# Peptides against a protein of PDB entry 6O8C: the designs that were tried, part 19

Target 1, 262 residues: chain A of PDB entry 6O8C
Amino acid sequence: VGLRYEKISLPKIHPRYDLDGDASMAKAVTGVVCYACRTASTLLLYQELMRKGVRWLVELVKDDYNETVHKKTEVVITLDFCIRNIEKTVKVYEKLMKVNLEAAELGEISDIHTKLLRLSSSQGTIESSLQDISSRLSPGGLLADTWAHQEGTHPRDRNVEKLQVLLNCITEIYYQFKKDKAERRLAYNEEQIHKFDKQKLYYHATKAMSHFSEECVRKYEAFKDKSEEWMRKMLHLRKQLLSLTNQCFDIEEEVSKYQDYT

## One batch from the design tools (peptide; made by RFdiffusion4, then SolubleMPNN)

Design b1_p9_7_s2 (from b1_p9_7, 3 letters changed)
Fold by OpenDDE base, seed 5:
Structure b1_p9_7_s2 (fold): chain B 262 residues (1-262), chain A 9 residues (1-9)
Amino acid sequence: as target 1 above (262 residues)
Amino acid sequence: SELEKLGQD
């Protein structure tokens, strides 16, 4: 998972004044920094898309949660209704026992009542689980998506723009070195300018590579790692919600068996 | 149910 990119490094830099060599070196540097710019842009785009995906998934899970809560509520209402009806039935049977009914009949109804109460108790566990899930999804919870806004690189960081500025400076020097190469030999003053520009090129290139590595790549990797971890947890949460939903269905089915006694 | 009605006494 994640974008694949090639590791880049600056070419070997020779201190010797050589018009042909310097032009070639400058070309290579330009290529490397250009790649860094493009890569930085791609990494940024990926992160922005992932942030959208994270937000989408949060909403999806919230919907799942709400559905589960709804189902749980429905079951609680049904179960409570059934319990009340059975309790009324028990009272009737107790009253009639003296005249028309055997103790065994009342026993059966009482057993049903006991079973229903057990089911009601299990709802407490489901409720607790739902509350836990809610807390985890809440702002500041363990599954909050605040990290997505903090980690990684953002458009506001203007990393691509910063790299582009450096690339522009490097490219300008490269074009000058191409011209210098075409001259075959420079006068003393032009030679000195060439040497100074070479130093500037190295400075810009180093700055670009450092910025790319530290601000773009490193932060991207951190974002990627956090996103993967968070995603796994969210998927697990969805499975938990599904399990709770299924438990509600099971309880509902069980309750339906006793509705004939009401 | 009819049984419920009888139990309300």
Scores: peptide ipSAE 0.006, ipTM 0.446, DockQ to the pose 0.003
Fold by OpenDDE base, seed 2:
Structure b1_p9_7_s2 (fold): chain B 262 residues (1-262), chain A 9 residues (1-9)
Amino acid sequence: as target 1 above (262 residues)
Amino acid sequence: SELEKLGQD
């Protein structure tokens, strides 16, 4: 899961003045930093898309939660109604028992009543589970998505723009080095300028690579790791909700068996 | 762009 990118490093920069070598080196550096810039942009885009996905998933799970709560409520109402009806029936049969009638039927109805009460007790467990899930999804909960806004890189950081500025400086020097190479030999003053530009190139390149590694890649990796962990937990929570929903359906089905007695 | 070509190498 996540974007794959190649680990990049700057080529070795030789201190020796060499027009051909310096042009080649500058080309390589330009390529590396260009790759870093593009990669940083891609990593940023990925994170932004993931943030959207996270928000979407949160809303989806909240909807699932609400549906489960609704189903639970429906079952509670149905079950309570059934219990009340059975209790009325029990009372009627108890009266009949006083005249030695319907003894066997009374036993059966009483057993049903007991079973229904047990089912009713299970609703408490479902409720507690739903409350736990709600707490986890709530702001500040264990499954809050606040991390998605904090971790990683953001457009406001302007990392891509910063890298692009450095790339522009590097590219300018590279083009000059191409020209220098074409001249085959430089005058003394021009040679000194070339040497200074080479130092500038190194400076910009190093700065770019450091920024890329520390501010782009590292933060991206942290974001990725957190997102994976969070996603796993969210999927597990969805399974829990499904389980609770199924339990409600099971109870409803069981209650339906006894509705004929009410 | 020429720069894009450089990044592919």
Scores: peptide ipSAE 0.033, ipTM 0.773, DockQ to the pose 0.032
Fold by OpenDDE base, seed 4:
Structure b1_p9_7_s2 (fold): chain B 262 residues (1-262), chain A 9 residues (1-9)
Amino acid sequence: as target 1 above (262 residues)
Amino acid sequence: SELEKLGQD
């Protein structure tokens, strides 16, 4: 998962003065740094899109959480009402037992009461699970999305722009080297300028590659790894919420079976 | 552009 990019390296720079070779080398360097610029842009875009996705997913999960909480609350109210009614019924039947009436029915109602109390206990477990989920989603929690704002590269870093500046410098030298090549022979002063420009080209290229590797690629990889880990955890969390929701529905269904006794 | 061509893999 993630964007694939080719490993790029600078071509070998021959120290010898060679107009043809230098032009070719400069062309190759321009190409490499151009690729770096484009790649950096793509990597940045990917991260920005992922950040949007992260925010979206957080909101989605929060909505799921709220729905689950709502359902849980509804079930608790229903369950409590049912328990109260059953308790009243138990008291009535206990009085009737003194007259040897409805003994079998009392046993049944008592069993129902016990079951309802167990269901009530399970609600406590659901509540604790929801609280755990809430804590994980909260700011500073284990599933906080703060990493998305910290990790990786950002537009404000202006990495692409920085690389573009270097590319422009390199390109200018390349075009000059094309002209130099066309001249076939340079005067002494022009030759010296050419040699200096070659050094400048190397400097700019090295700087570009270093910046690309250290500030773009490395940070992107860190972001990617973190995002993958976080995403897996979030998806698991959603499954947990779904499970809790289903448990609420199951409890509600079971409670509904006893409404005839209330 | 020429630069775009140069940057193509």
Scores: peptide ipSAE 0.033, ipTM 0.771, DockQ to the pose 0.032; fails the geometry check
Fold by OpenDDE base, seed 1:
Structure b1_p9_7_s2 (fold): chain B 262 residues (1-262), chain A 9 residues (1-9)
Amino acid sequence: as target 1 above (262 residues)
Amino acid sequence: SELEKLGQD
């Protein structure tokens, strides 16, 4: 679950000249854009932390993979050793049969040999599965983390700084409107300046909200969605690795049953 | 590991 944030909107800006109303409006706008700045900063921080988490998880899964490969290798060695020993035993019994030994014992050993060969064949399937996993984790693979560097917002985008500049402009106008309100009446020239500043405030506010929605929120949501999808796939892959490990243990256990014949 | 080798390529 990603960060929760409130949807924000600008207050209605009335075109009518009203010193009290304009001061109140400017205060509200300042608050909204201030919230946008803080939210943008928080969203950026979250994404940066998630990128670190992604890298960490990749390394963890690589470790799991290596452990599984190691276990598989051990089992293959053990199995091959057992097969070779059984084959030697079969040859000995075949020679002894020429001297009137019971065929029943040879049959049992031959059956064991056949079972071991089947187990060896299953190891080939495990190997192919491991290769598939390796390919998925490789650069350009389906589980590559390249998306984490591409999706979302980045410090280099300077989104927070851009919003802060706009906030500063808005705040200056707000403070002027507070002063204007305190004067209760403005001369004609000051009134015209106030009206122009009101237009500027609207411009800055609209620009800030557009930037926040399009460059911060939208990109964050895309990053969040992609991260969730990728995370599910990675967790599934870890389960697959565990399954392969368990298969190796199962084979090892079966081989151990036949060691008495070797 | 094979995976590490792939990551370096």
Scores: peptide ipSAE 0.000, ipTM 0.361, DockQ to the pose 0.007

Design b1_p9_7_s3 (from b1_p9_7, 4 letters changed)
Fold by OpenDDE base, seed 5:
Structure b1_p9_7_s3 (fold): chain B 262 residues (1-262), chain A 9 residues (1-9)
Amino acid sequence: as target 1 above (262 residues)
Amino acid sequence: DELELLGQD
């Protein structure tokens, strides 16, 4: 997943003075740098949208977590209530046994008590898992979204604007080279200016492509890779939460079987 | 537009 873009490179710049060749070269350079500007803008937009998506997903998972915690709490209350009632019943039957009542009934109730205590122990495991998840989602946790604010390119970097400035300089030289080409032959002074502008064009183009590659493309790729990894982890976390929720439902169902004894 | 620019002779 990610934006596809074409790899671009500057055309070969010949050192020879050639009005036709220089105009053609300048045109090609302008096109390449223009593409870089557009691509940089698109890559930036993608990252900004992805950051919004990341924030949205964090909130969604937090909601899932809260729902799971709520369900767990409900089950704990129900289970504790059931345990207390069974314990009271056990005490009553123990007193009645002193008066020659059936020992078989006490055995059954005691078995239920043991099963409920086992379920209570399982709740402890669920609690530990929820605490782990909370820790991972907390600020500074392993699934914190701080990377989304650090990785990649940002509007504050002003990469598109910087590239646009260079593109403007290059475009100006290109238009001059079109005029020079139309003249067919330049006077000595104009020829020297043309040669100087050709050097400037090369400088601006190289700077633009370097900036594009190092500050736009490279950082975008890093952001993309980080986002994909983080997304996989978040989806896995959601599955874990669902599993914990299901465990709570299973415990609740089991407890309901014994409520007839309370 | 880069396409327009590239289309210019």
Scores: peptide ipSAE 0.040, ipTM 0.774, DockQ to the pose 0.038; fails the geometry check
Fold by OpenDDE base, seed 2:
Structure b1_p9_7_s3 (fold): chain B 262 residues (1-262), chain A 9 residues (1-9)
Amino acid sequence: as target 1 above (262 residues)
Amino acid sequence: DELELLGQD
């Protein structure tokens, strides 16, 4: 999961003045920093898309939760109604038993009543589980998506733009070095300028790569790791909700068996 | 032209 990128490094920059070598080096540096810019942009885009996905998933899970709560409530109402009806029936049969009638039937109805009460008690456990899930999804909960807004890189950081500025400076020097190479030999003053530009190139390149590594890649990796962990937990949560829903259906089915007695 | 070869847009 996540974008794969190549680990890039700057080529070795030789201090020796060499027009051919310097042009080649500058070309390579330009390529590396260009790659860094593109990669940074891609990493940023990925994170932004992931943030949208996270928000979407949160809403989806909240909807699932609400549906489960609704189902649970429905089952509770049905179960309570059934219990009340059975209790009325029990009372009727108890009266009949006073005249030695319907003793066997009373036993059966009483057993059903006991079973229904057990089912009713299980609703408390389901409720507790739902409350736990709700707490986890709530603001400040363990599954809150606040991390998605905090971790990683953001457009407001302007990392790509900063890298692009450095790339532009590097590219300008590269083009000059191409011209210098074509001259084959430079006058003393032009040679000195070339040497200074080479130092500038190194400075810009180093700054670009440091920024890329520290502010783009590192933060992206942290975001990726957190997103993977969070996603795993969210998927597990959805499974829990499904399980609770199924439990509600099971109870409803069981209750339906006794509705004929009400 | 050469920048295109370097993948610069």
Scores: peptide ipSAE 0.043, ipTM 0.775, DockQ to the pose 0.030
Fold by OpenDDE base, seed 1:
Order: structure tokens, then sequence, then C-alpha cells
Structure b1_p9_7_s3 (fold): chain B 262 residues (1-262), chain A 9 residues (1-9)
């Protein structure tokens, strides 16, 4: 489950000149944009941590793959050795049959040989599956982690810094509005400045919230969705590797039953 | 400080 954040909206800004109301409004706006800044920072941190996790998981799965390949190789060697020994035995018995020895033992050994050859054929399927997995893990493959570097927000985007600049502007106006409130009444010129600052406040706030929504939240959600999809695929791949490993063990166990005849 | 209450350090 990704980071939960609350959907925030700007308070209603009334066009009416009211020193008390404007100070209160400015305080609320400051709070909202401050939350946006902190949230953007948290979302960025989460994504950076997830990128590290993705890289770690890729390496883990590669290790699993290598172990599976190693096990497969061992089993192939053992199986091939067993097949060669059985083939030698078959040849010996065929020679003995020419001297009127019982055919029953030859039949059993031939059956074992046939079974071993079937097991050997299954190794080809395992090999093909491993090759498929390798291709998926390779650069440009379906499980490549390139998306993690492309999707979402990055420190280089400087989203938090951009929001902080806007927050600073908003905060400055808020402090001025607190002072204006304390004066209780402004001269005409100061009143006009207050009205202009109120417009600036609205502009900065709107810009901040737009940036937060479009450049932080939206991109984060896209990253989250992509990461979840990729993670499911990686987990499935690990299960496939485990299955292949188990198949190798099964073959090894079956071969061990026939080693007494070799 | 009212800003501290808003989480501005």
Amino acid sequence: as target 1 above (262 residues)
Amino acid sequence: DELELLGQD
C-alpha cells in the first residue's frame, strides 16, 4: 500500500476587503501549501526508497536465477552420466544374450534407459524456461527496471524547492496581513497594497496547488501503479524459478533410484 | 508561534 495522503483544497478567498478575514484566510492558505510541501517531500522520499528496493530485488532475483541454473547444470551432468552408464550396461547384456542368457534383465534395463531419456528431454524444457526468464531480466526485457528511473518524481525536478519558494511568498503576505489586522485600520495607500497582496496570495497559492497536483501527486500515482505491476511480475518470476528448481530436484531424485543399476 | 502550529520549522 502506497503512502496515504489527504486531498487538500484551498479555502475560499472572498474578494471583500476585511482585515480580520484576510488574515485568517492567509493563515489557512499557508497551512494548506505547507502541507503540500511536506507531502511532496514525503512522496519524493518514498519513490527514492522504492527505487532502491527495486534495484535490490532485481539483484536478488538474478541470484535466484543463477542458483537455479547451477542446479540445473548439476542435474544434467548427473543424468547424462547415468544415461551413459545404462547404455554401457545395455550393450553388455546384448552381448550376453548372444550366449543364451535371460532376456528379462535386459528388458528392465532398457525400460530404465527409456525413462532416463524422457527425463533428459524434460531438461530441454527447463532450459527454454530459464532462457525466457533470462531474456525478461535482461536490459530491455519485460522486467527491466528502466521505468523506475523514468516514472514519478525525482530530486532533479526540484518540485519541493519550487513549492517552498511559493510557500515563502505566501508566508510573507500572511505575516503582513497579521500586521495589517493589528493596525485595525489602514490608510488608503496601505489598503490598496493589501488588496494587491491578496491577489498575489491567490496567485501563488493557485500555482502551488496546481504544481502539487500535476507534478507531484499525479506522477507519484503513476509511479505507484507501475511499481505494483512490476512487483507482481517479479514475484511471479521468482515462483517460476522455484518451480524450475523443484523440477530439477525431482529429476535428481528419480535418477538416484536408478544409480543402483549403474 | 502560529506557524509552528502549521508545521513550519
Scores: peptide ipSAE 0.042, ipTM 0.771, DockQ to the pose 0.030; fails the geometry check
Fold by OpenDDE base, seed 4:
Structure b1_p9_7_s3 (fold): chain B 262 residues (1-262), chain A 9 residues (1-9)
Amino acid sequence: as target 1 above (262 residues)
Amino acid sequence: DELELLGQD
């Protein structure tokens, strides 16, 4: 999961004054920085969409958790009811045994009672697991989504806008270098301006590429890595919830086998 | 347009 982008680098900027070469270089620089701007925008959009997805998934998993809790509660009630009924039956048969009646049936019912108590004990493990999951999903828990607001790039950073300003400056110089090329030869003053503009272009381009690499790409990659890790954990948690739900169904099915004795 | 070729919108 993630956006594919090409690794970009600035072309070599030769110090030699060359109107044709400088125009070509400026064109290439403009292209590279333009690509950086567009890429930064795309990376930002991706992260914003992922943040929405993260929030959505959190709510989905919370819903799954609540459903599992409800199912667990239902099974506990059913199981406890069955246990109480079996216990009453056991007491009745014990009284009958005092008058030498129904000994074989008492043994079977007692075995069922023991089985049900074992099933009830397993519910304690399910409860503990649910509590753990709740803790992990809670604010400050291991699966909190606070990282999504901290990691990566955000619209408030204004990275695209900052790059665009630099691109505008570079583009202006490029257009001037096209004009200079068309003149074939510049007067001394214009030549000096051209040389200064070439230095400015280098400065702006370097600043743009540094900003792109350090503030856009690096932070995006950190966000991507964090999101992948978090997503794996969330999917695992969801599988755990499903497993717990299935365990509840299994217990319910076992209890249903003994309902004829209740 | 040369800028279009450079990917500028």
Scores: peptide ipSAE 0.043, ipTM 0.776, DockQ to the pose 0.030

Design b1_p9_8_s1 (from b1_p9_8, 4 letters changed)
Fold by OpenDDE base, seed 4:
Order: C-alpha cells, then sequence, then structure tokens
Structure b1_p9_8_s1 (fold): chain B 262 residues (1-262), chain A 9 residues (1-9)
C-alpha cells in the first residue's frame, strides 16, 4: 500500500551547442522537473492525510480502551459483591453442618466460591494487560504517534515551493531556447548566453532532482515504512482490547449464574 | 575560445 511514482531521470545533456537539440533537451528537463513537483505535492498530501488518520486511530483506540476499563470496573464490582455474599453463605452453612443439615448444598457453595476466586485472579491478569496497553499508548510508549510528526516531509519544509522555484527557472530557459531555435542562428554573444543558460539549466535540474530524491522521496519512503509498521501494531492492539472486553463479558456472564445463590 | 564544457549527464 502506497503511492506509486515513476522513477524519473534527467535526459542526457549533450555538451555540444545545438539549438534544436538544446530546445528539445530543455523541454524534456522541464517535463521531468514538472513531474517531480507534482509528485512531491502528492507525496506530501498523502503523508498529511496519513497523519490525520494516525491521530484519528489513536483517539479511536483510546476510546476502546476507556470502554474496556469501564467494563472491567463494572465486572470487578459485581464479582466482589458476589464473592462477599457467597462467603457469608458459606459461613451460615458451616454453622448448619454442625446440626447435620444441608451438607450437599455446602459443597456446591464451596465450589462456587472457589470458582469465583479463580475469576477474581483472572481480573488481575486483565488489569495487567490493560496497564500494558495504557503504557504503550501513552506519550513515549511503543505505540506513540510522535514518529508521524518527525518522519517524512511536512508543509513547513516547503519542498514543493523550492522545486517550483527551480522549475520556473528551468521553464524560463526552455522558453528562451525555443526562441533561440526559431532564430536558427545566433550571434556570438547570444550563443555564449545560450551556453551559459544551458549550464544554469543543468544546475537547476540537478538541484531539483537531488532535492526531490533526497528530501521528498527518501523521507516519504521512510514515513511509509514506519506508518505501515505502526498501523499493524495498532490494529493488533485493538484486537487485544476486544479480547479483554470479551473476557470481561465472559466473567460477568459466569458471575450472573451464581447470583441466584446469594 | 574557452568552450565551457558542460558536464555530461
Amino acid sequence: as target 1 above (262 residues)
Amino acid sequence: DDVVELPEV
């Protein structure tokens, strides 16, 4: 998953003075750098959208976490209440056993008490898991979204604007080379200017392509890779939260079966 | 005539 862009390269620039060739080359260079500008804009937009998506997903998972914590708290209260009631009942039946009454019922209630204590122990595991999840989502945690603000390219970098400036310079030279071509023959001074402009065009083009590759593409790829890794981890975390929620429901259901004995 | 050699790209 990611934006596909074509690998762009500058055309071969011949050192020889050729008005037709130079105009054609300048046209091709203009096209390549124009593509770089558009691609850089698209890559930036993608990253900005992904950053919004990352923030949204973090908030969603935090909401899921809070719901799970709420449910867990409810279950703990219910479970503790049930345990206390069963413990009272056990004490009553133990007194009745001294009078040889209801031995079978005492065994059943004692078994229920043991089961409830096991359920209570499982709550400790759920709590530990929730604490781990909270730590991972916290600032500085393993699933912190700080990378989204650090990795990749940002509007503040002004990469598109920088490329556009270079494109403008290249385009001006291209238009001049079209005029030069139309003249078919230049005076000596104009020929020298043309040669200098060809060097400037090369300089601007090389600078644009270097900037595009190093500051746009490379950083985008790093952002993309990091985002994919983070996204997989977040989705896994969300599944863990769902599992914990289901465990809470399972415990609540089991406790409800014993409420009739209280 | 110092033809400034353009670097071959």
Scores: peptide ipSAE 0.019, ipTM 0.662, DockQ to the pose 0.369
Fold by OpenDDE base, seed 1:
Structure b1_p9_8_s1 (fold): chain B 262 residues (1-262), chain A 9 residues (1-9)
Amino acid sequence: as target 1 above (262 residues)
Amino acid sequence: DDVVELPEV
């Protein structure tokens, strides 16, 4: 579940000169842009933590893969040993049959040999599945974490700092508008400065909100969506590895039943 | 000095 943030909008800015209204408006704008700065910082932090989590999960899945490969290798060795022993036994019985020994025991051993060869064939399928998993985890594979370095927002983008600069400009105008309000009436020149600063405040606020929506929120949502997709695929891959491990255990158990005949 | 009217938001 991604970070929940509230959709923020700028208050309506009235073109009319009103010292009380303009101070109140500037306060509201300052609040909105301040929220945008804090939210952008939180969204950035979340993405950085998720990138760490992604790297950790990749290493965990690689460990799971290596364990599965190890188990598969052990089973292959055991199975091959059992097959070689049964083949030796078959050769001995074939020699004994030439000397009038019972054919019934040879039939049973031959059936065991056939079963073991089928199990050996299944190991080839497990190997191919492991190779597929390895290819997906490899650099440039379908489960590569390159997206985590590309998608979303990064500290290098300086989005929080850019928003903070705009917030500082807005806050300065807000404090001036508080002073202007306290004067109750401005001289003509100061009134013109106030009107000009109101335009600057609007410009800075609009720029801040545009930057927040387009460069912070939108990119965060794209990162979130990509991370969720990738995470689902990684969890599925872990389940596949577990299935392959279980298949190796099943084969090992079957081979153990025939070891009493070798 | 054309007082640029603030656009109504």
Scores: peptide ipSAE 0.019, ipTM 0.666, DockQ to the pose 0.298
Fold by OpenDDE base, seed 2:
Structure b1_p9_8_s1 (fold): chain B 262 residues (1-262), chain A 9 residues (1-9)
Amino acid sequence: as target 1 above (262 residues)
Amino acid sequence: DDVVELPEV
């Protein structure tokens, strides 16, 4: 998952003065740096969209958590009510047994009571699991989204603008080299200017490509890797929440079978 | 006229 971009390198720049070669080289350099600028913009956009997606997913998972907690609470109330009713019934049958009545029914009700108490004990495990999930989602937790604001590139870094400035300088030199090529031969002073401009072109191009690689691509790849890892963990957590919800439904269903005895 | 030689890249 992620944007695919081509790893482009600068063409070889020959030190030899050649009006045709220099114009062709400058064209190629302009193309490469233009691609870097566009790619940097695309990588930035991707990261900004991903940050929005991360925030959205966090809120969604928090909602799922709250729903699970609500369901758990509902089941606890229902279960506790059922237990209290069964306990009353047990006491009644115990009194009847003293007069040798309904001993078989007392055994059945006592078994139900024991089963309900076991179900009640399982609620503690669900609660502990919910607390763990809550801790992981909390600020500073293992699934906190703080990394999304720290990693990668940001609009405030102005990387695209910096690359665009360098591209503008390169493009200007390229257009001059096209004119120089059309002249076929330059006067001595113009030839010296051309040579100096070629050095400037090289300087701007190398600066652009270094900036692109170090400040755009590298940071993007780090962001991508962290986002993928975090996403896997979040999806796993959602599965855990679903499992806990299902456990609550299973307990509620089991309790419903015994409500007819109360 | 020390033409600064462009480094070969």
Scores: peptide ipSAE 0.019, ipTM 0.665, DockQ to the pose 0.345
Fold by OpenDDE base, seed 3:
Structure b1_p9_8_s1 (fold): chain B 262 residues (1-262), chain A 9 residues (1-9)
Amino acid sequence: as target 1 above (262 residues)
Amino acid sequence: DDVVELPEV
């Protein structure tokens, strides 16, 4: 998952003065830097959308956690109530056995009590798992989203605007080189200006491509890698919450089978 | 005439 972009490189810039070649080169450079601007904008947009998605997913998983905790609490209350009722029943039957009542009913109730106590012990494991999940989701936990604000590129960096300024300078020189080509021959002063502008073009283009590579692409790739790792962990955690919820439902269903004996 | 050598890319 991620935006695919083409690796772009600047065309070879020949030092030779050639009005046709220089116009063609300037056109190609303009195209490459224009692509870099558009790509930088797209990469920025992707990261901003991902940051929104990360925040949304954190809130969703927190809601799932709270629902699981609520369900667990309900099951604990129901289970504790059933255990207390069965314990009262066991005490009554123990008193009745002293008066010649059937030992078979006491055996069944005692077995139910043992099963309920096993279910109660499993609640401690669920609680421990929920506490681990809560710790991981907490500020400073392993699943904190602080990386989303630190990694990658941000609108405040003004990378697109910086590239656009360089593109404007390059485009201006390109249009001048188109005019120079149309003149077929330049006077000595205009030829010197053309040579200076070719150097400026190279400078702006190199600066743009370095900025694009180092400040846009590299930071985007780092953000992408972090986002993929974090997303896998969050999806796994969500599956764990679902498993815990299902365990609570299974316990509730099992307890319901014994409520008729209370 | 000091042709400022454009660095070969």
Scores: peptide ipSAE 0.018, ipTM 0.657, DockQ to the pose 0.354

